# Peptides against a protein of PDB entry 3H8D, part 38

Target 1, 122 residues: chain A of PDB entry 3H8D
Amino acid sequence: DMKRQQRFFRIPFIRPADQYKDPQNKKKGWWYAHFDGPWIARQMELHPDKPPILLVAGKDDMEMCELNLEETGLTRKRGAEILPRQFEEIWERCGGIQYLQSAIESRQARPTYATAMLQNLL

## One batch from the design tools (peptide; aimed at target 1 Y32 E89)

Design b2_p20_4 (made by RFdiffusion4)
Pose (drawn by RFdiffusion4):
Structure b2_p20_4 (pose): chain A 119 residues (1-119), chain B 122 residues (1-122), chain P 20 residues (1-20)
Amino acid sequence: KRQQRFFRIPFIRPADQYKDPQNKKKGWWYAHFDGPWIARQMELHPDKPPILLVAGKDDMEMCELNLEETGLTRKRGAEILPRQFEEIWERCGGIQYLQSAIESRQARPTYATAMLQNL
Amino acid sequence: as target 1 above (122 residues)
Amino acid sequence: ALSFTEVMENALPMDDGIPD
């Protein structure tokens, strides 16, 4: 029913902007958009646990801008294939995280919940 | 979900003559494919030593890869799949819009998602 | 979770994978 689009933004800590390149610890921010709305958000950090977020339970913590108002489709190198998102998501325990939110009625139905519920 | 049937692939390549040269002397080229479901709709090749090759379904059937998407194994090759913009940016810089527009005007281009996309643009 | 603005301010250069 809707186009699935995935984005990735590598980032460094704000405290690392003026250190030498070897001292800049990298992280990665990810987003899965189910149409205009974000279904899953994922953050890999070099200094704390991975942040996994799903539509519904985590609306307050997730990016609140829809796809158009992010400008992500306009940023070079930002969009990634579905597998590039899914591989990282699975290695973070994302399948169990989304399943747990589904069973406790905290998950908003999206293409992501439909995929986990099907298989 | 015609868009979901669209799949794009890129294979970097070198000539056999450059196989054992230093990495800086390996003149790379790139082969591309746009699959409209099981069939190649557009094929593109950047070469280090000759003009770019642009091929469209219908007009260029003899020159294109004859295998369908499953027969190629490309969906199983690591790093081969690219986003539509990664194909389109190169296709445009090669004159691919003019090449596809001409094939449509000469009616040689077989209707595909690619011809449908160019027509919605015009 | 980081804010979107914060992620953008601290974005590293990205390889878009498109040859020149």

Design b2_p20_4_s1 (made by RFdiffusion4, then SolubleMPNN; from b2_p20_4, 6 letters changed)
Fold by OpenDDE base, seed 1:
Structure b2_p20_4_s1 (fold): chain B 122 residues (1-122), chain C 122 residues (1-122), chain A 20 residues (1-20)
Amino acid sequence: as target 1 above (122 residues)
Amino acid sequence: as target 1 above (122 residues)
Amino acid sequence: ALSLEEILENALPMDSGIPE
């Protein structure tokens, strides 16, 4: 099989609930995605006022992007793509390693590049 | 052999001749580097007042970074690392494809990831 | 979690850092 390309994306956003608020009341969030080939492997949301949301393939499929990478248009969105470390740094800070590890141990995680890398680390 | 990692970097610079001039007279340039594993494969400099400088391994070794990637400290310089496309886009715009192709045809280019990719394209 | 659609609809400007 062909080696799957790992690609990472980040989009700053204003929460839908804040979209029509005064500018000073619009809380900025960050959406992150890790695509293992055409499909999402990990997703994350940072919010200033609540805990980060961590999502992993297999466990959280219903809450994650269901579009393949091409369908998302992310590769064509200027400035959206980020370096692997720019994702991983935040992922780690948010407890993503433990989250994914727990998903693996509970047999909820689908095998991805992320699960493979973690299994090499541990 | 191990698959070599391709890493790209960009650093703004002020020309030496402008270093001690008034701020408004300091013309900012951009230095770009492509490392194929530990060694530089391509280098590029953008200047506001002269043509871009394109350099390829083998042909331009004496004018390129002679330090290995670790020695450069670029991997530790925050904001220096860029995505492959961020390099390639500028490289292409500056005529880098033709420059590298000519270096290959003249047998001046050292084999690198860049030469291999170009040979796949042509 | 938000859908990608919701994210894109509420996306803020991003820069590529590429000099033009």
Scores: peptide ipSAE 0.346, ipTM 0.545, DockQ to the pose 0.853
OpenDDE base, seeds 2, 3, 4, 5: peptide ipSAE 0.340, 0.320, 0.337, 0.339; ipTM 0.605, 0.610, 0.611, 0.618

Design b2_p20_4_s2 (made by RFdiffusion4, then SolubleMPNN; from b2_p20_4, 7 letters changed)
Fold by OpenDDE base, seed 4:
Order: sequence, then C-alpha cells, then structure tokens
Structure b2_p20_4_s2 (fold): chain B 122 residues (1-122), chain C 122 residues (1-122), chain A 20 residues (1-20)
Amino acid sequence: as target 1 above (122 residues)
Amino acid sequence: as target 1 above (122 residues)
Amino acid sequence: ALSLEEILANELPMDDGIPE
C-alpha cells in the first residue's frame, strides 16, 4: 500500500571485534534501515574496511532485521530516525539501485515502496 | 495553504565571544527554523548559559530570518535539515506552545501551519 | 550483516547538542 508511512533510521556503531581496542583503533560503522509501514524494506551497513552490505526484503530476509518497526524501538530512539534523502543518498552511492533491480529481475524481491519507486524511475 | 511543504532545519553555532577561545572553552548553541513553504514560521535558539529564544512569524519578524527558504541555502547545506519531530520536541520543551498561543491571543501571530496545528490541538 | 541487537549493543552516541 502506497499510503504506508516510509521511515528511515541510522545507527553508528563500533564493530564488536573492536570494542576492547584503544579508541584510535576502533573503526566506526553505520547501520541503516528503511521501513515500509511496519516492515523493513531495505537495510544497509557501511564499514570502513570492507564493501557496503546491501539487503532487500524478500531476497535477504534471513540477514535483515526480523522485528517490526514498533518492536525495534527505533521510533523511540533519540537521533535514530533520518530523512528519506539521508538514506537514499547513501543507498545510491553503495550501488543500491542496481542491487534492488537485480533482485526484482531475479524474482527475489518482495514488493515494497522501494521496488515501486525503482519501477517508476526506470 | 495546508498543502505547503513544512521543512525544518538546525545549525550549531559558537558564540562570537568564544570564537578565539580554546576548543574546550567554546560553548555550542543551536539555531532552529521551521519554514511553512518559502517563509519562516518559527525560529528558536538554544544557548548553554541563557534561556532559549523563541520567535514566531508576525510577532517577531524583525528578529527572525528575513530570507526565504531558497535564499538561505539551508536546503543545500548538508546535515542542516531535520525531521519535524526533532524541531517539535525542542519547541515543546522550551515552552513554544504557550509562546505561540500567547502570540495568537494577542493578535500578533501571522497565520501559518504552526498556528493552524495549535488550533487543532486546543 | 549484524543483527539489530548487535548494532544497538555497540552503538555510538549521536551528538545532537541537546541535553538529556
């Protein structure tokens, strides 16, 4: 349903393996999520020393957040929510358009707001 | 017009008196703005050592940003735009509801999205 | 990919300049 609220979130993190290192050796990553209504549509991780991780609903369900939006507590987490463009800019830079397109073409992607928007763009 | 886009912005600032101080002695403030279409509706400043400054269109025009939204360049400034709730939460904490209500009752407030929303709440 | 639980357990603060 195109009337569903689209909400975007971002969490900076230190890799679990770096938690006990000196501050200068802690590498910061970024976790991103797009929720199409209550359910996740896209997820993304930025790491300083490896390629970005891109995930789309239907294809990557086992690797994505399993909780609905309310269960995550993200809406109540101060500073976690971001503007749509803040997500989309990074998504585009990471090759997210091509990734989602390939998932659609392979019939792996679940229909979401993200798939609909891509179909409108192409 | 209720169809006008509501956009919110935040910019950190260092007090002019602290510009030449060591980093540890620079106190950061925050400037906030709500634009109802091209025109500012509300403005707010947070200071670490004085009460917040609250400003509403019509009443405080001489103390508010005189530029329309496009002229400010805020839409092109990375990280300046914020979610509506990020503005409203601070506005409420600073007594903005009461401030705007008083401006309406005194017939000083110009009608904006902000005045309309307050009227719906009360 | 990390789980949301792992991300939250290793979260860094976002400095928004607003006192809690």
Scores: peptide ipSAE 0.375, ipTM 0.688, DockQ to the pose 0.589
OpenDDE base, seeds 1, 2, 3, 5: peptide ipSAE 0.358, 0.363, 0.359, 0.360; ipTM 0.645, 0.658, 0.657, 0.655

Design b2_p20_4_s3 (made by RFdiffusion4, then SolubleMPNN; from b2_p20_4, 6 letters changed)
Fold by OpenDDE base, seed 2:
Structure b2_p20_4_s3 (fold): chain B 122 residues (1-122), chain C 122 residues (1-122), chain A 20 residues (1-20)
Amino acid sequence: as target 1 above (122 residues)
Amino acid sequence: as target 1 above (122 residues)
Amino acid sequence: ALSYEEILANALPMDDGIPE
């Protein structure tokens, strides 16, 4: 079960609404994903001018990446993969621990590596 | 034995001769290290104007980092740690497989995770 | 949240830290 490979990815992006603006007006965002085996467990978006978006499997499935890891092509995207800590540091800073904890307590979170680790931490 | 944690690091450097040059004249090199547990197993240096330097434990000990992982402070240096593939891609590109293989065959290489993986590959 | 497709369509070049 918890022997699935945990892999983390990050993609910088320009918001769609900024694509046709002057370069200085193109605000950079960051998309983050945690895959627990083939399926996404957590997703996160950082924006320069609004609160971070935190998403967890089970609760936020309709808002998260619907593709499995292989379908995303992330493993083949040079520079996209990051260390676990590079994800977790941002996740924690954005309130991800509390967010996932609440999702577990409300019975919305699907069991993943992330839920298991949190339950071991608390 | 092979349950030691494998960790990889990368640090940019400016050549000593370029330290006091104008910024555009400071040619950047890259220092790479593979630690097999607390001890370095492989080291690599990329230079902009000379061939890469490849070093393997046992053979090149006198030219490699003599500090254990903890002593290096690399684990505490933000951005220094990299994914295994980020090391291996460069290692392979620089001829590291052949270099390590030759070191094994000549009985110069100290057994490490790297030597074991190579012997499993070939 | 943006869809994954929207992220890809608006992705910036990655800084992989691999020297050319």
Scores: peptide ipSAE 0.451, ipTM 0.707, DockQ to the pose 0.783
OpenDDE base, seeds 1, 3, 4, 5: peptide ipSAE 0.448, 0.446, 0.446, 0.448; ipTM 0.707, 0.712, 0.716, 0.714

Design b2_p20_4_s4 (made by RFdiffusion4, then SolubleMPNN; from b2_p20_4, 6 letters changed)
Fold by OpenDDE base, seed 2:
Structure b2_p20_4_s4 (fold): chain B 122 residues (1-122), chain C 122 residues (1-122), chain A 20 residues (1-20)
Amino acid sequence: as target 1 above (122 residues)
Amino acid sequence: as target 1 above (122 residues)
Amino acid sequence: ALSLEEILANALPMDDGIPE
């Protein structure tokens, strides 16, 4: 049983390329993160005009947040933290279960709370 | 140590007297609840034009939600559930610590997760 | 994927639902 605190965060953003466009042309994205204790376990990006980006620890380390939770400042950013279900609902819609399952089966996923939960579910 | 799940909820409301007013004249209030397992432990109401209302189990039972958590339907209401800190921040700002402490000292508070946490803090 | 730094630099105001 995992004793580490599971914390989830969400940040809406405008893509850097759209920053200087007219407001109507600024496309809104959503950045999501799941931290299993101090380290990120899952990361996700929603974009209005391209497929979601799903990332899992171990497999996608080079594309994921490299900072520990305290270094990110996310715990101190008002409104950034979300409930587990607010993350999981989007994760599931984006095919996160299948993505993480494949990462486990290919032995690319680092063991986390997320991998443990999925293994219990399947 | 408390094994019951602690869940927190927030619902905006318009005062009954304002229900039929123009939208600009509808003053928005906020209803907050802390459930310690199935039963409410703390309740709070923010109003735009009067002092906050603080309520604690045992002392204020007659003024608090009488339904258990499942009966309220709050767990099924999208956006109603909030993080613990989202409740506690407002609770603290409204003088909730002192209110609950006084209820404990007067032996009016029913033992809850909230009373236990406060006793650990003081 | 964007870095967290890029996300934060381009972050929109977040609505935490806490009244002022």
Scores: peptide ipSAE 0.394, ipTM 0.703, DockQ to the pose 0.792
OpenDDE base, seeds 1, 3, 4, 5: peptide ipSAE 0.393, 0.392, 0.388, 0.390; ipTM 0.703, 0.703, 0.707, 0.710; seed 1 fails the geometry check

Design b2_p20_5 (made by RFdiffusion4)
Pose (drawn by RFdiffusion4):
Structure b2_p20_5 (pose): chain A 119 residues (1-119), chain B 122 residues (1-122), chain P 20 residues (1-20)
Amino acid sequence: KRQQRFFRIPFIRPADQYKDPQNKKKGWWYAHFDGPWIARQMELHPDKPPILLVAGKDDMEMCELNLEETGLTRKRGAEILPRQFEEIWERCGGIQYLQSAIESRQARPTYATAMLQNL
Amino acid sequence: as target 1 above (122 residues)
Amino acid sequence: HETEAAERRAWIRDLIANFP
């Protein structure tokens, strides 16, 4: 019913902007848009646990902007294939995280919940 | 979900003559494919030593890869699949819009998602 | 023309097959 689009933004800690390149510890931010709305958000950090977020339970913590208002479709190198998102998501325990949110009635139905519920 | 049937692939390549040269002397080219479901709709090649090759379904059937998407194994080759924009950016810089527009005008281009997209643009 | 097309297709198949 809707187009699935995935984005990735590598980042460094604000405290690392003016250190030498070898001292800049990298992270990655990810987003899965189910149409205009984010369904899943994922953050890999070099200094703390991975942040896994799903629509519904984590609305407060997730990016609130829809796809058009982010400008992500306009940023070069930001969009990634579905597998590039899914591989990282699975290695972070994302399948169990989304399943747990589904069973406890904390998950908003999206293309992502439909995929886990089907298989 | 016509858009979901669209799949794009890129294979970097070098000539055999450059196989054992230093990495800086390996003149790379790129082969591209746009699949509209099981069939190639557009094929594109950037070469280090000759003009770019642009091919469209219908007009260029003899020159294009004959295999369908499953027969190629491309969906199973790591790093081969690219986003639509990665294909379109190169296709445009090669004169692909003019090439596809001419094939449509000469009615040689077989209707595909690519011809449908160019027509919605015009 | 048919021989050239066959040779080209063989090259494309080899190119795809050699890609990891």

Design b2_p20_5_s1 (made by RFdiffusion4, then SolubleMPNN; from b2_p20_5, 11 letters changed)
Fold by OpenDDE base, seed 3:
Structure b2_p20_5_s1 (fold): chain B 122 residues (1-122), chain C 122 residues (1-122), chain A 20 residues (1-20)
Amino acid sequence: as target 1 above (122 residues)
Amino acid sequence: as target 1 above (122 residues)
Amino acid sequence: MKAEAEARQKELRELIANTP
């Protein structure tokens, strides 16, 4: 189960309010996803003008992508897939380890590859 | 143990005999490596004028990279790290599954992430 | 809460769909 394919994706987003502004005024955010097999395990959003958003499966299911990996089409979008470390570096900088640990301790996190790896780390 | 960081790398090479030829006559090969944590698990070489070479830990130790991941400097070489699927796609096309399976069956393969994944597949 | 969740999911779907 914990040997499912781990795949990571990143796509940019522009806020609706900035869609028609000059290119220099279109502040870019980033949407990140970690899929543990077909199912999302972690999601992360970087914004140009507010704190990062961290989400983990089980705790934040309602706020996370509801589509399975195949339904997203992310695997077919050129440049969307990123290296694991490209996700983890940002995750760690944003306090993801503490966030996931807290979710595990409160029994809110659904068991995933991410929870297993963290339990090995601690 | 099987949850070590799996990292994949690809670098081009030019044959010594072609080093001083015109650019159009320098046939490019590709060197691929799969590291299971600090230690190499699989190596693969694509050549412009001979069959691909497949190597697996345990069986082919003498022909594989002798340096640990940190010693190689690959993690610090821009553009060298590739996605797992970029390695696996070529590995599969070159007959890597059969090669690794044969090494396992003959008890020549050292246990790695690659052997564990294959045993789950079969 | 349900309405807000639905709105967010719609935004996520649109984000993914509109990304080339």
Scores: peptide ipSAE 0.267, ipTM 0.543, DockQ to the pose 0.778
OpenDDE base, seeds 1, 2, 4, 5: peptide ipSAE 0.267, 0.266, 0.266, 0.264; ipTM 0.529, 0.519, 0.519, 0.528

Design b2_p20_5_s2 (made by RFdiffusion4, then SolubleMPNN; from b2_p20_5, 10 letters changed)
Fold by OpenDDE base, seed 4:
Structure b2_p20_5_s2 (fold): chain B 122 residues (1-122), chain C 122 residues (1-122), chain A 20 residues (1-20)
Amino acid sequence: as target 1 above (122 residues)
Amino acid sequence: as target 1 above (122 residues)
Amino acid sequence: RLAEAARRQAELKELIANTP
């Protein structure tokens, strides 16, 4: 059902190791989510001190948000929602296209808006 | 239904910040779960560098495992299952009794084997 | 993988819960 709304979110996180440091020493990472309708399709983490983490539905379900969109409350968090391109730009820079492509080719990816769009591109 | 099987599990985790460090520099935390039948009743996290985290069903649902026991695969993970006392000992040391008690008193706790047992104690 | 996944879930849920 490609009629599902695509919504994107970003929230900052502070590393557990920095949780009790002074504010100036708390390096901020970013958690990104793409929801295809009520369920997450892609997840991405930008860390201050390690490589980005990319996750796609089907392949990485156990490591991705288990809450539906409404349960997360993300839509109600001020400043959390971002534009599609704000997600995609980072996703692409982090090698997300290749990551998702590989998941599709290995038949690990659950069909989502993201997989459909990529299959239309390639 | 107090006939539900009570099962306890413990698995290690490495802090996200330590994920890419050398093995000797990866401080290990511990994730604990108490399942009352198929659903989690209590969750606990021991961190190498911050206070323990205690979670109880009802009050902390959004922060606890959302998978049923079978979905987690914990029962099939060698070395993950622990004895009840191995969980309870840590739980008690971390102030879990008081935490659960408070959740019961505030009517935030979902009824579980854990709440029932505590109510029998107190 | 389960251990890592569990930690990720814990971190995620904490993150969501603590984000205003």
Scores: peptide ipSAE 0.286, ipTM 0.687, DockQ to the pose 0.314
OpenDDE base, seeds 1, 2, 3, 5: peptide ipSAE 0.245, 0.270, 0.281, 0.276; ipTM 0.594, 0.663, 0.681, 0.672

Design b2_p20_5_s3 (made by RFdiffusion4, then SolubleMPNN; from b2_p20_5, 10 letters changed)
Fold by OpenDDE base, seed 5:
Structure b2_p20_5_s3 (fold): chain B 122 residues (1-122), chain C 122 residues (1-122), chain A 20 residues (1-20)
Amino acid sequence: as target 1 above (122 residues)
Amino acid sequence: as target 1 above (122 residues)
Amino acid sequence: SAAAAAERQARLRQLIADTP
């Protein structure tokens, strides 16, 4: 349902290999999430030393956050929530539109706000 | 090297298809891992609606955890680490001894603590 | 792999939980 609230979040993560290094030697990655209502619709990971990871609901369920939005506590973490464009800009730069489109065409994507918007775009 | 630390872990997972169902309709599976030092030696998955999956290093590398123990973060996940017998009991019930033995005999198994112990048993 | 996914989920949950 398009009237579900669309909310976007970003949190940093440190690579496991860097966890115990001095702060200056920790390369920070970023985890992004788009929640369509209570459930994740898109997920994205920016890594310091490997290609971005793009994930879409339906296709990549097993790799995406399995917690509903409330369970994550993301809405209660200061600075975690971001504006839609802050997510979309990175998503687009990483080829997210094409990725999602392919998932739709292959019938792997679960219908979400994201799939609906893409269908309107194209 | 037999002096490597043997560590065992168990974590739950929810089937992708159940992710968005009400909690009462989510059937929980269980993921088990045996790490022989930093690398996985055995892996096991208990599913609510299909046969258990048994995996052993060497034979099933592509299906097993590819991260070293530290990379997994399992040692930092509260409640994830289990006792050796908690793993072995399930392993044995699922036919793990026979599975590993077959992997050794077919020369598919990579030598690990698990293979060594089995050779002592037989 | 379902197993790999389970591990990933665990790591993700931890990441989220540990984030202030």
Scores: peptide ipSAE 0.288, ipTM 0.642, DockQ to the pose 0.350
OpenDDE base, seeds 1, 2, 3, 4: peptide ipSAE 0.265, 0.281, 0.263, 0.286; ipTM 0.616, 0.635, 0.618, 0.646; seeds 3, 4 fail the geometry check

Design b2_p20_5_s4 (made by RFdiffusion4, then SolubleMPNN; from b2_p20_5, 10 letters changed)
Fold by OpenDDE base, seed 5:
Structure b2_p20_5_s4 (fold): chain B 122 residues (1-122), chain C 122 residues (1-122), chain A 20 residues (1-20)
Amino acid sequence: as target 1 above (122 residues)
Amino acid sequence: as target 1 above (122 residues)
Amino acid sequence: RLEEARERQERLRELIANTP
């Protein structure tokens, strides 16, 4: 609902193996986060050399950002916040709908804005 | 719901009276739009010399953008799309919640994502 | 499992912290 802000962020990361290479040879990955209010609801990682990683709250808590939104400082990082569709487009391409649906059906997903929207969609 | 994309846009406008003045003397206003799927749900206009104009679907149809989202070309205009919070912050400052609420209570507002969210909030 | 999770969290914290 409107009480909790739905905010999305994306930041680049460089592979550890590339950290000392010339900039042109540093392949960028991308870290995505969906925050449902103060708490992360979905996380997504695009890697240059491996399949995407999809994570949803409840199921993947240990692998997801442990910091609440304010603690991350993402709201203060220039260019970090992205439009909802910028997140969702990648999420959908990566099979995020199916991933979240499976988490819901297995009762692994914590209720979030994302789970609610999916349930309304289906 | 997730079926309809909620997208927000902002574009500047120059007052007609200033259109031939030097750039430094052209006071900018701002035109805001919230599209609930293909159709506009809310419109907002910030003017340099008069109070904000708030408009909601159903109540203010004749004063709002008559083009559907694709027809506007806003999705193809660089820098036009803004984050939901960028719209909502201004909307709230301008008294948009009260405006929309009044439109709902008077049965003037067409049901939109905005009306649904407000009803969930209250 | 816990160690792997800790390592991941540390990497994430560093990523976030080091992003300007």
Scores: peptide ipSAE 0.180, ipTM 0.587, DockQ to the pose 0.785
OpenDDE base, seeds 1, 2, 3, 4: peptide ipSAE 0.183, 0.179, 0.177, 0.179; ipTM 0.579, 0.578, 0.580, 0.476; seeds 1, 4 fail the geometry check

Design b2_p20_6 (made by RFdiffusion4)
Pose (drawn by RFdiffusion4):
Structure b2_p20_6 (pose): chain A 119 residues (1-119), chain B 122 residues (1-122), chain P 20 residues (1-20)
Amino acid sequence: KRQQRFFRIPFIRPADQYKDPQNKKKGWWYAHFDGPWIARQMELHPDKPPILLVAGKDDMEMCELNLEETGLTRKRGAEILPRQFEEIWERCGGIQYLQSAIESRQARPTYATAMLQNL
Amino acid sequence: as target 1 above (122 residues)
Amino acid sequence: MEETAEEQEEEFEEALELLE
């Protein structure tokens, strides 16, 4: 029913902007858009646990801008293939995280919940 | 979901003569494919030593890869699949829009998602 | 574009290494 689009933004801590390149610890921010709306958000950090977020339970913590208002389709190198998102998501325990939110009635139905519920 | 049937692939390559040269002397080229479902709709090759090759379905059937998507194994090759814009940016710089527009005008281009996309643009 | 793709692939491998 809707186009699935995935984006990745590598980032460094604000405190690392003026250190030498070898001292800049990298992280990666990810987003899965189910149409205009974000279904899953994922953040890999070099200094704290991975942040896994799903539509519904985590609306408050997730990026609140829809796809067009982010400008992500306009940024070079930002869009990634579905597998590049799914491989990282699975390694972070994302399947169990989305399943737990589904069973406890905290998950908004999206293409992502439909995929986990099907298989 | 015609868009979901669209799949794009890129294979970097070098000539056999450059196989054992230093990495800085390996003149790379790139082979590309746009699959409209099981069949290749557009094929593109950047070469380090000759003009770019642009091929469209219908007009260029003899020259294009004859295998369908599953027969190629490309969906199973690590790093081969690219986003549509990664194909389109190169296709445009090669004159691919003019090449596809001419094939459509000469009615040589077989209707595909690619011809449908160029027509919606015009 | 090839350069950007190479950079993206490096970033992806680095993300995998972080999770390992």

Design b2_p20_6_s1 (made by RFdiffusion4, then SolubleMPNN; from b2_p20_6 with M1V T4E A5I E10R F12Y)
Fold by OpenDDE base, seed 4:
Structure b2_p20_6_s1 (fold): chain B 122 residues (1-122), chain C 122 residues (1-122), chain A 20 residues (1-20)
Amino acid sequence: as target 1 above (122 residues)
Amino acid sequence: as target 1 above (122 residues)
Amino acid sequence: VEEEIEEQEREYEEALELLE
């Protein structure tokens, strides 16, 4: 049910081409995830050299994390968990509201906490 | 039930741009939380360079702390807990009463100790 | 939590730089 804990995570990644460069020359990307209970509801990726990637459950299942929250180990990784706002602010800046809205309207989105909250906002 | 303990917390944060400055040149923000038992009822953020953020349960769930009180570790952090009035005074100055009232009237607010108290005040 | 918030703010700013 909608009482499931909503948890958000962020981890950095380094581009393959920068892997062996000096630290100051490595440009980080950022991987974000929103879990609605054990299952991922939204995923987002910020890249240093290409547009952001937005993904929502149901529509983008094949492109999203296939592991449940426990399997990811994110809850045990220090510094990985973030507050909802730290996810949502980036999500909004990347056009996530519109992206999710479109997924709902096209009947591609799987119902999640995220879809419910958006539908309440409208 | 509404006999749950009401607990309030405040912690500072420093702007990233000020992280390496001398202490006197660091402008602090302040993060506030009201917990109604184990769950957050209200959240508030004072920023040195943008308007205050006000958040209430139900309406702003996606922007608020997703951890229960125990998970936050706030109860174990020296100096983090504050008295109710230390929260409420800032809340009121930031327009929190009106904010919560609007959330109640729009039927977006989740019932909490805070909503109950406000409804008693009216 | 304070140190965590400060760290998260730094990481947030780094993320925002990618959106600029």
Scores: peptide ipSAE 0.177, ipTM 0.498, DockQ to the pose 0.472
OpenDDE base, seeds 1, 2, 3, 5: peptide ipSAE 0.167, 0.166, 0.020, 0.173; ipTM 0.640, 0.634, 0.595, 0.645; seed 1 fails the geometry check

